# Peptides against a protein of PDB entry 3J47, part 44

Target 1, 121 residues: chain A of PDB entry 3J47
Amino acid sequence: IRLTNQLKSLKGLQSKLKDVVEYLDKVINKELPINHTILGKLQDVFNLLPNLGTPDDDEIDVENHDRINISNNLQKALTVKTNDELMVIYISNLVRSIIAFDDLIENKIQNKKIQEQRVKD
Target 2, 69 residues: chain B of PDB entry 3J47
Amino acid sequence: YEEKEESNLAATKSMVKIAEQYSKRIEEEKELTEEELKTRYVGRQDPKKHLSETADETLENNIVSVLTA

## One batch from the design tools (peptide; made by RFdiffusion4, then SolubleMPNN)

Design b2_p14_1_s3
Fold by OpenDDE base, seed 5:
Structure b2_p14_1_s3 (fold): chain B 121 residues (1-121), chain C 69 residues (1-69), chain A 14 residues (1-14)
Amino acid sequence: as target 1 above (121 residues)
Amino acid sequence: as target 2 above (69 residues)
Amino acid sequence: SELEEALQRLKELL
């Protein structure tokens, strides 16, 4: 559910961005006047979101190094932290899998023992 | 879209919480393993089953964490 | 390191 919602949000954003690009192209071509309201909203979005491009070294705020950021630009600086988090999750999953596997093996052994007893009876 | 955005924000907060509680989850998993060992020794299946179930729950929580990352 | 230790402890319990 959460992943689906994130994907939907991203798709919506992508669609809006496409519309903006199309609008900007029309404005550049002098086919339509500049919609100041749309541009203002877009500017607000850019002010709230880190730059979607590759962050320049000068824009890397060291203070945010410990925060997982969804945005690709800040994420470059936070890539190390993100990688560490993913590694922790991966290791945790492995441990759980091992435990589950061990339980499965034990259950199998028990079942085999029960079957052997039944054959002797 | 707004609902999804809110969900994503909640997911991010949940990830932080998961990281903080990770140590606790590991301890719970260890406890289940101990119960399994005890059950093996005593020859009772019920404690082993409980341990297995708890391990599965821990695994599920980790998977959810990965999906929210 | 802490995670590795936790994993090792779990392995020992198995």
Scores: peptide ipSAE 0.456, ipTM 0.835, DockQ to the pose 0.010; fails the geometry check
Fold by OpenDDE base, seed 4:
Structure b2_p14_1_s3 (fold): chain B 121 residues (1-121), chain C 69 residues (1-69), chain A 14 residues (1-14)
Amino acid sequence: as target 1 above (121 residues)
Amino acid sequence: as target 2 above (69 residues)
Amino acid sequence: SELEEALQRLKELL
């Protein structure tokens, strides 16, 4: 459910971005007047969205490092964060697995001891 | 879209919390291991079972965290 | 690194 919602949101954003790009292209080509309201909202979204687009501008402001995969450069930082989170989850799973194995081994040892006692008996 | 955004924001906040919880979970796992060690010394099955259950819960939470990430 | 340390600690407990 959550992943589906995220995917839907991402698809919606992608569609909006495509519409904006198409609109901007039309404005550049002087085919349509700039819709200032849409542009303003998009600018607000882009300002709120970590800088997605330009690969070259390294100045990703340090403060937004903690925020989610909203924007591509921020998504890179967020991808790094997501990778870190995935690593944490992976490690956590490993830890849980190890604990589960320890318990299993202990249970096996106990079972063996019980069997050995039964054989002596 | 807004509901998903709110869910993503909540998920992100939960991820930060999960990172903190992860550190705590690691500590909880260690405590469980100590309890297992103590249980091995005491020979009581119940503490070991509890440790195992807590470890499993910790694993499940980590898996859910990974799936939500 | 902290995660790796936590893993290492867990490994040591095993």
Scores: peptide ipSAE 0.472, ipTM 0.851, DockQ to the pose 0.011; fails the geometry check
Fold by OpenDDE base, seed 1:
Structure b2_p14_1_s3 (fold): chain B 121 residues (1-121), chain C 69 residues (1-69), chain A 14 residues (1-14)
Amino acid sequence: as target 1 above (121 residues)
Amino acid sequence: as target 2 above (69 residues)
Amino acid sequence: SELEEALQRLKELL
């Protein structure tokens, strides 16, 4: 469910970006006026979202806000945060796995002891 | 799309909290492992079972955190 | 590094 929602949001963003590009092309060709409402909403989204990787915009030194890099340019600084989070998750999973294996080994040892006692009786 | 965006924002805030909780969970997992070791020497099954259960809970929480990340 | 140390301690307990 969560992953599906993230994919849906990404697809929606992609579609909107395509619409903006198409609109800009029409304005450049003097076919239509600029839709100020769409541009305003897009600007608001860009202000709220960490640097959406426009391929052409210069590497702006993004101030180190501890945000998980969702977008590629701000994503570089946020990538550090994301990497740290991934490391924590990985370590946690490893620890849980180790504990689970320890319990499994103990259970196996107990079962073996029970079986050996049954053979002696 | 809007519901997903709101969910992602909430998830991001939750990740910060999860990082703090993770440190505590690691410590709890270590305590469970110690109890298992003690139970192995004492020959009582109860402490080992408790350690195993706590480890499982810690693992489940980490998996949920990964899925939320 | 602190997380890695915690993992290593867990491995030692296994």
Scores: peptide ipSAE 0.456, ipTM 0.842, DockQ to the pose 0.010; fails the geometry check
Fold by OpenDDE base, seed 3:
Structure b2_p14_1_s3 (fold): chain B 121 residues (1-121), chain C 69 residues (1-69), chain A 14 residues (1-14)
Amino acid sequence: as target 1 above (121 residues)
Amino acid sequence: as target 2 above (69 residues)
Amino acid sequence: SELEEALQRLKELL
């Protein structure tokens, strides 16, 4: 469900971005006037997005290096954070698997003991 | 789309918390293993089962966190 | 080590 919702949101965003690009192309070609309301909303979205287009700001790379990647330049720093998070998840899964195996082993040992007792009776 | 966006935002926030919760989950997993060990000694299946269940819950939460990431 | 012993015991029981 969560993944599906995220995917739907991403698809919606993608569609909106496509519409904006198409609109911008039409404006450049003088086919349609600029929709100021849509552009304003898009600008707001860009302002909320991490600065993807400013690779040269050294300060951004350092601050975002440990954060999960949302798009382009900040993405490099964010990629490291994402990798770290993925590693944590991987380790967690391994630990859970080990615990599950331990429980299975214990259950098997108990079952064997029960069977041995039944044979002796 | 908006509902999915809200869900994704919530998921992202949850992922940040997952790192903190991960340490706690590791501890919960250890507790489960200790209970299993105790159950082995006592011969009672219940504490061991509880530990196993806690470990499973910890694993599930980690999987959900990974999937949300 | 205790887990390994438990695993070994389980192996022996199988």
Scores: peptide ipSAE 0.367, ipTM 0.833, DockQ to the pose 0.006; fails the geometry check

Design b2_p14_1_s4
Fold by OpenDDE base, seed 5:
Structure b2_p14_1_s4 (fold): chain B 121 residues (1-121), chain C 69 residues (1-69), chain A 14 residues (1-14)
Amino acid sequence: as target 1 above (121 residues)
Amino acid sequence: as target 2 above (69 residues)
Amino acid sequence: DELEEALKRLQELL
């Protein structure tokens, strides 16, 4: 059940990622007008993916720079928020793993004691 | 476009709800750890097992939440 | 900070 749910979630993520890529390609090709709301959501997704390389500073003209900077600042703020959320999730998983590990250690100690008692009998 | 925005908004609201549920799950995990500690002192294996199982379930729910985010 | 405190409490219980 757990593994199946993880696989389903991963497949859903993959499908969403594909849709995002297709949308980005359409925007790059100027087939669709840049929807700022979609771009904001894409930025949120990119902020969730911190290591997908920033495309290099191609020389886009000065007048678009302020809008891009505001978009970049909002994107940066959203990236920070997303990073914080991911960090919280990571820490939570770590804590659960530690609890599970402690339980495993206790179970191992108990099993060892039971085995030692059986050898004495 | 609007449908995708609504879907993203719904997803964001779901994430907030997941965070709240996560805080509650952390408290449940603490309670289980206390029961495990008590069971360790009493020498009864059954309450410790139950605590471990509940901690595992909480971990699973967090992993699913991470995969869904 | 709240998460760190929760983690610390969990570590203290363990």
Scores: peptide ipSAE 0.449, ipTM 0.827, DockQ to the pose 0.014; fails the geometry check
Fold by OpenDDE base, seed 1:
Structure b2_p14_1_s4 (fold): chain B 121 residues (1-121), chain C 69 residues (1-69), chain A 14 residues (1-14)
Amino acid sequence: as target 1 above (121 residues)
Amino acid sequence: as target 2 above (69 residues)
Amino acid sequence: DELEEALKRLQELL
């Protein structure tokens, strides 16, 4: 189930990326106006996808380089945010594990004391 | 796909809320550890047990948060 | 940084 859901998500992402590329090509060719809603959704997807590979080094004009740099900066900012969230979760789990371990040690010490008392009686 | 995107957006908003709750839970865990330390000194088992239980609950909530993320 | 400090405090209590 989990692997199947991951594969389905990847396939959906691939299809969406293909649709975006096709749309962008039509916009570049002036066949369609820029759809702000699609761009907003695409931005949201990029915000959720930390490491979608650099598209291949094909000859994209100087104006696209600034847009790519803005996109890369936004992607970097989102990656940093995701890393911070993961770090918080990791630290939280570590803290809980340490507390649980402390309790286990204390329980072990108590059990040892009870056994030592029984041997003296 | 759209349903999953909506679910991911909702999950992200939930993560922000979880981070705030996590800060509060960390404080609760510290309080529990202090109670355990006090109980260790006083020789009363009840406060230590309560501290351990609160720490376990906090750990479980973080694990669920990690699994949801 | 605050999280790291909280962890250090917990480690000191262990």
Scores: peptide ipSAE 0.441, ipTM 0.838, DockQ to the pose 0.012
Fold by OpenDDE base, seed 4:
Structure b2_p14_1_s4 (fold): chain B 121 residues (1-121), chain C 69 residues (1-69), chain A 14 residues (1-14)
Amino acid sequence: as target 1 above (121 residues)
Amino acid sequence: as target 2 above (69 residues)
Amino acid sequence: DELEEALKRLQELL
């Protein structure tokens, strides 16, 4: 269910991204006005999808750099925000793991001390 | 799609809140680690257990955040 | 003993 929903969301995002790209191309060509609502929705979708920022797929084709930059800046800002959120989650998990390990080690140390005391008695 | 977008929007808002909470959780985790350190010095199992439980809760919340993200 | 050392290192890093 969750994976299916994620896949569906990804497909929806992909379709929407395609629509946004098509829309952006039309806007660049001055055929249509910039639909801020679509861009906002796309941003919302990007803000919602944590995993977008594996660094390797940042090969968004460098070639169309200049004009795609503004909408991409917002999308990039959303991607950056998502990446930041993922990073925060990752760091949080790491910190929690560290604390859990610390507790485990301490428990192990205590257990060892208890065993050593039992051997001395 | 819309439901997932709404869920994602809520998740993103939750994620921003989680980031703020994460900063607080990091601080809480540090405090807990200090309390564990203090508890190790005091030799009382109870504060250590509490620190461990809080760390576990922090981990669980982070995992849930990662899974929600 | 290795676990204690690992915890000590973790505590030092924190």
Scores: peptide ipSAE 0.400, ipTM 0.840, DockQ to the pose 0.009; fails the geometry check
Fold by OpenDDE base, seed 3:
Structure b2_p14_1_s4 (fold): chain B 121 residues (1-121), chain C 69 residues (1-69), chain A 14 residues (1-14)
Amino acid sequence: as target 1 above (121 residues)
Amino acid sequence: as target 2 above (69 residues)
Amino acid sequence: DELEEALKRLQELL
């Protein structure tokens, strides 16, 4: 359910971004007047988005190095955080798998002991 | 779309919390393994089962965390 | 016996 909702949200954002790009292209080509309401909403979205477009500000690389992927320049620093999170998840899955195997082995040993006892009886 | 965006934001916040919970889950997993060891010595299946269940829950939570990332 | 030892080793590694 969560993944499906995230995918739906991402698809919705993608569609909206596509519509905005298409609108901007039409405005640049003088085919349509600038819709101020759409531009205002887009500006709000850009203000909420981490600064994708300023690669040159050295301060951005340091502060965002540890945070998850939202957008391109911050995305590089965010990629490190995403990698760390993925590693944690991977290790967690390994640990859980090991525990599950231990339990399976123990269950097999117990079952074998029960069978051996039944043969002696 | 908005409902999914809100859900995704909640999921991202949940992932940060999951990282903290991960350390706790590792400890819970260790506790389960210790209980399983104790259960082997006592010959009682119940503590071992409980440890196994806690390990499984820890695994499930990690999988959900990975899927949410 | 070998299985028990394997479990013990796994528990030690955890």
Scores: peptide ipSAE 0.407, ipTM 0.839, DockQ to the pose 0.007; fails the geometry check

Design b2_p14_2_s2
Fold by OpenDDE base, seed 4:
Structure b2_p14_2_s2 (fold): chain B 121 residues (1-121), chain C 69 residues (1-69), chain A 14 residues (1-14)
Amino acid sequence: as target 1 above (121 residues)
Amino acid sequence: as target 2 above (69 residues)
Amino acid sequence: DEEALQKILEALKK
């Protein structure tokens, strides 16, 4: 369910981005008038997007690097953080699996001992 | 899309919480393994069972965390 | 611990 919702959101974002690109291309080609309301919303979205383009000198606050990699340089650090998070989750899953196997083995040993005792009776 | 976006935002917040809880979950898993080892020596099935159950719960929580990532 | 687990697994296969 959660993964499906995330995928749906990503697909929705992709579709919206495609619509924006198509709109911008039509405006550039003078096929459609510039819609100021759509441009204003796009500007707001771009302002909310981590600065994609110029590595201007301002201290890329290391803290924002951990979130989902939307934009390339910030995206690289965010990719590193995402990879670290995924690695932690992977290690946790492995540890849980090992513990579960240990318990299964122990349960099986106990069951075998119980069966051997029943055969002796 | 909006419901999924809200779910993704909740998932992201959960992921931060999972990162914090991940260390704790690893420790809980280790405790379960120690209890299982102790139960092997003492012959008491109950501590081992509890360790296994906690390990399984920890695994399930990690899977949910991966699905939320 | 791992060696003990392997012995247990082997014992369970018998």
Scores: peptide ipSAE 0.437, ipTM 0.849, DockQ to the pose 0.006; fails the geometry check
Fold by OpenDDE base, seed 5:
Structure b2_p14_2_s2 (fold): chain B 121 residues (1-121), chain C 69 residues (1-69), chain A 14 residues (1-14)
Amino acid sequence: as target 1 above (121 residues)
Amino acid sequence: as target 2 above (69 residues)
Amino acid sequence: DEEALQKILEALKK
């Protein structure tokens, strides 16, 4: 459910971005007047989006390192965070697999003991 | 779309909380493993089974966390 | 724990 909602949101964003690009192309070509309301909302979205295009090193405010934001420089820091999260998940799965294996071995030992007792009876 | 975005934000916050809970779950899993070892030594099967079930639940929760990441 | 597991594995092989 959560992944499906994220995928749907991402698809909706992609569609909206495509519509904006098409609109901007039409405005550049002077085929349509500038819709000030759409541009204002888009500007607001871009202002809320960490600047995808400016690699300026200095404004990487250290505090935002921990949150998954889509912007490339922040995305690089977020990629590092995502990588760390994936490593934690991997280690977690490995630990659980080891515990499950230990339980399996113990179950096999118990089963063998039960079989040996049945053969003696 | 907004509901899903809010759900994703909640999921991300939940992942941070899951990381903290994961450390706690690892400790709970260790306690269960010790109980299994003790149960094996005492010859009682029931505590050992409960430990195995708790380890499985911990694994399932990690898989769900990976799928949410 | 690892030594116990090895003993168990050895016991299963017998």
Scores: peptide ipSAE 0.420, ipTM 0.833, DockQ to the pose 0.005; fails the geometry check
Fold by OpenDDE base, seed 1:
Structure b2_p14_2_s2 (fold): chain B 121 residues (1-121), chain C 69 residues (1-69), chain A 14 residues (1-14)
Amino acid sequence: as target 1 above (121 residues)
Amino acid sequence: as target 2 above (69 residues)
Amino acid sequence: DEEALQKILEALKK
């Protein structure tokens, strides 16, 4: 359910971005007037998105610690954080699997001992 | 779309909290493994079963965390 | 112990 909702949101965003690009192309070609409401909302989205696109100059040392994978440079740092989190989860799953295997092995040994005792009786 | 965005934001905040809890759960899992080792020497099946159950619960919680990530 | 686990794994293969 959660993954499906994330995929649906991502697909919706992709469709909306495509519509905006098509609209911008029509405005550049003077076929349609600029829809100010859509542009304003898009601008708000871009302001909330860490700088994905503008390669421009200022080395602002944004130490900003926090959040997720969306914007390419900040997305690289966030991708590293996500990768680290995934590694921790992977290691933990491995440890749990090892413990579960140890228990299975012990149970099998016990079952074998019980069977050997039954054959002797 | 908005409901899903809100759910993703809540999930991300939960993941940070889960990472802290995960470190604590790993330590709890190690303690359980030590109890299994002790139970193996005492010959009582009950402590070993309890350790196995706790390891399984820890695994399940990690799988849910991965699926939420 | 790791040795005990290995012995168990071998015993499971037989």
Scores: peptide ipSAE 0.429, ipTM 0.837, DockQ to the pose 0.006; fails the geometry check
Fold by OpenDDE base, seed 3:
Structure b2_p14_2_s2 (fold): chain B 121 residues (1-121), chain C 69 residues (1-69), chain A 14 residues (1-14)
Amino acid sequence: as target 1 above (121 residues)
Amino acid sequence: as target 2 above (69 residues)
Amino acid sequence: DEEALQKILEALKK
């Protein structure tokens, strides 16, 4: 379910980006007037999207050091933080898996002992 | 899209809480392991099963946290 | 714990 939602989000973002590119091409070709409202919303999205594209000079507001993964350049620093967090989660999962396996193995041993006792009876 | 963004934001807030909960979950896992050890000594199958179930639940929560992350 | 796991694995093979 979650992976499907992430994939759907990514596909939607890809479609939206394609629509934006198509719109920009139409504006460049003077086929459509610049829709200021769409452009403003797109700019807001690009401003909220930590620079996904080329690291051009725009003021990476240094204050957002602590916030998690949205976009590539700020997302690189955020990716490091997210990687650290993911690492902690990964280690936690490994520990839980080990405990679960230990219990599974013990349960299997017990089940085998019970089966052996039933065969002897 | 907005619903997913909201879900991601909620997930991020949950991750900070998960870090605190993670330390607590590690302690809970240790307690469960101790209960398993005690169950091995007492020969009571039920506490051991409960420990296993709690470990599995803890693992599932961690996987969910990784997927949210 | 590891020794216990090994004993279990060995017991499962029998």
Scores: peptide ipSAE 0.428, ipTM 0.842, DockQ to the pose 0.006; fails the geometry check

Design b2_p14_2_s3
Fold by OpenDDE base, seed 2:
Structure b2_p14_2_s3 (fold): chain B 121 residues (1-121), chain C 69 residues (1-69), chain A 14 residues (1-14)
Amino acid sequence: as target 1 above (121 residues)
Amino acid sequence: as target 2 above (69 residues)
Amino acid sequence: LLEALEEILKALKE
């Protein structure tokens, strides 16, 4: 369910971005007038996106780099952090699986002992 | 789309909290393993069961964290 | 822990 929702959101964003590109191409070709309202909203979105193209490493809050898989350049740093988080989650799941397996084995051993006692009676 | 975006944002915030709690969850899992070992030696099923349950909860939380990442 | 794992493996074989 969560992964499906994330995928749907990403697909929606991709579709909107494609529509914007198509609109901009039509405006450049003078086929359509510039919709100032749409352009303003797009500018706001771009301002909220981490600066993907500018090399100024210094102003990006290092703490936010670890948490959020944001756009391309910030996305690279965020990708590293996301990879580390995924690794931790994977290890944790593995450990839990091992513990659950250990408990299952113990239960099986106990059941076998009970069965052996019943055969002796 | 909006509902999924809100869910993803909430998941990201939860992931940070999960990372902080991860170390604690690992320790809780170890404690459950010790209780299971004690249960094997003492023949007490109850401590072992409790350890197993805590390990399962830790695993579930890790799975949720992975799904949120 | 290792002893517990060995016992688990033994129980799986039985």
Scores: peptide ipSAE 0.411, ipTM 0.841, DockQ to the pose 0.006; fails the geometry check
Fold by OpenDDE base, seed 3:
Structure b2_p14_2_s3 (fold): chain B 121 residues (1-121), chain C 69 residues (1-69), chain A 14 residues (1-14)
Amino acid sequence: as target 1 above (121 residues)
Amino acid sequence: as target 2 above (69 residues)
Amino acid sequence: LLEALEEILKALKE
């Protein structure tokens, strides 16, 4: 459920971004007047978004790593963080699986002992 | 979309909490394993079962954390 | 724990 909601949110953002790009292209082509209200909201969103490093400025400081990278350079740092989190989750799942397996093995051993006792009996 | 965004934000906050809980869950998992070991010696199935259940809960929480992440 | 796991694996093979 949570993952599905996150995916839906991301899809919504993607769709909105696509609409903005399409709108900007139309404005550049002088096909539509600039909607100042939409642009203002978009600017606000961009200001809240970690600066997508313009590809040319190499020195965009790695510092804002911690927030989920919506944008490419910040996205790389966030990707690393996300990978680390996924790794932790993976390890945790493995540990739980190992414990569950240990319990299963123990149960099997006990069952075997019970069967052996019944045969002796 | 807004509901999902709110849910995602809540999920992100939950991930931080899950990270803290993860350390606790690891300890709980160890305790369960110890109880299984004790049950192996005491011959009571109950402590082993409890340890197994705690391990399962820990695993489930990790899965939920991964899904939230 | 590791020794216990090895013993369990051995018991499973038997």
Scores: peptide ipSAE 0.383, ipTM 0.832, DockQ to the pose 0.006; fails the geometry check
Fold by OpenDDE base, seed 1:
Structure b2_p14_2_s3 (fold): chain B 121 residues (1-121), chain C 69 residues (1-69), chain A 14 residues (1-14)
Amino acid sequence: as target 1 above (121 residues)
Amino acid sequence: as target 2 above (69 residues)
Amino acid sequence: LLEALEEILKALKE
């Protein structure tokens, strides 16, 4: 459910971005006037999203260690943090798996002992 | 889309809290393993089962945390 | 704990 919602949001954003690009191309070609309301809302979204799309301006070495993977440049630093979190989760899952296997083995050993006792009786 | 965005924001905030809780959960998992060892010596299946169940719960919580990330 | 884990692994192979 959660992953599906994230994917849906991403797809919606992608579709909207494509529509904006198409609209901008039409305005440049003088085919349609700019819808100011849609453009304003899009600008607000871009202002809230750290610089996802403009490749041109300077490689700000965003050293900012702490925050999660939202936007591409901040997303690189955030990607490192996210990667660390994923590693921790992975290690934790491995540890839990090992414990689960240990329990499984113990259960198997007990079952074997019970079976051996049944054969002797 | 809006509901998913809200869910993602909530998930992100929860992840920070989960990281702290994760360290604590690792310690809890170790305690469970010790109980399993004790149960193995006593020959009673019940303490071992409890340890296994707690380990499983810890694993499940980590998986949910990963899925939230 | 480690020895017990190894013994468990052996038992799983059997």
Scores: peptide ipSAE 0.404, ipTM 0.837, DockQ to the pose 0.006; fails the geometry check
Fold by OpenDDE base, seed 5:
Structure b2_p14_2_s3 (fold): chain B 121 residues (1-121), chain C 69 residues (1-69), chain A 14 residues (1-14)
Amino acid sequence: as target 1 above (121 residues)
Amino acid sequence: as target 2 above (69 residues)
Amino acid sequence: LLEALEEILKALKE
């Protein structure tokens, strides 16, 4: 169920992204007026969908800088937020692992003490 | 798609809440660790066991949060 | 270890 929902969401996002790209191309070609509502909805979708793909910084062509920068800044901000959340989760798991390890060491020490007492009896 | 988006939004909100709860749980885990240290000094096994159990519960909750992310 | 955990928690709150 979860994987299926994720796949469906990904497919929906892919389709929507394709539609947005097509719309943006039409706007760039002056075939359609700029619809700010569509752009806002796309941003909302991107805000809700953690972009797992860190787009490598390098291949974004330099020329179409200004408007792409706002979208890129939002995507970057969202990516940073997602990375921060993942980092928090990672640190949390690490801390739990350390605590579990400490408990394991303590249990081993206790077991050794019990064995030493049994040998003296 | 909308239901899944809503579920993801709810999950994200839950993750933020989980992060806050996690900070609180980390504090609780620290308290348990102190009790374990004290128990180790006093030679009483029971408080240490309770601390370990609480730490395990905290770990399980984090794992569930990771699986939900 | 406890102090290190507290520092990590503090860093996460920032």
Scores: peptide ipSAE 0.401, ipTM 0.826, DockQ to the pose 0.012

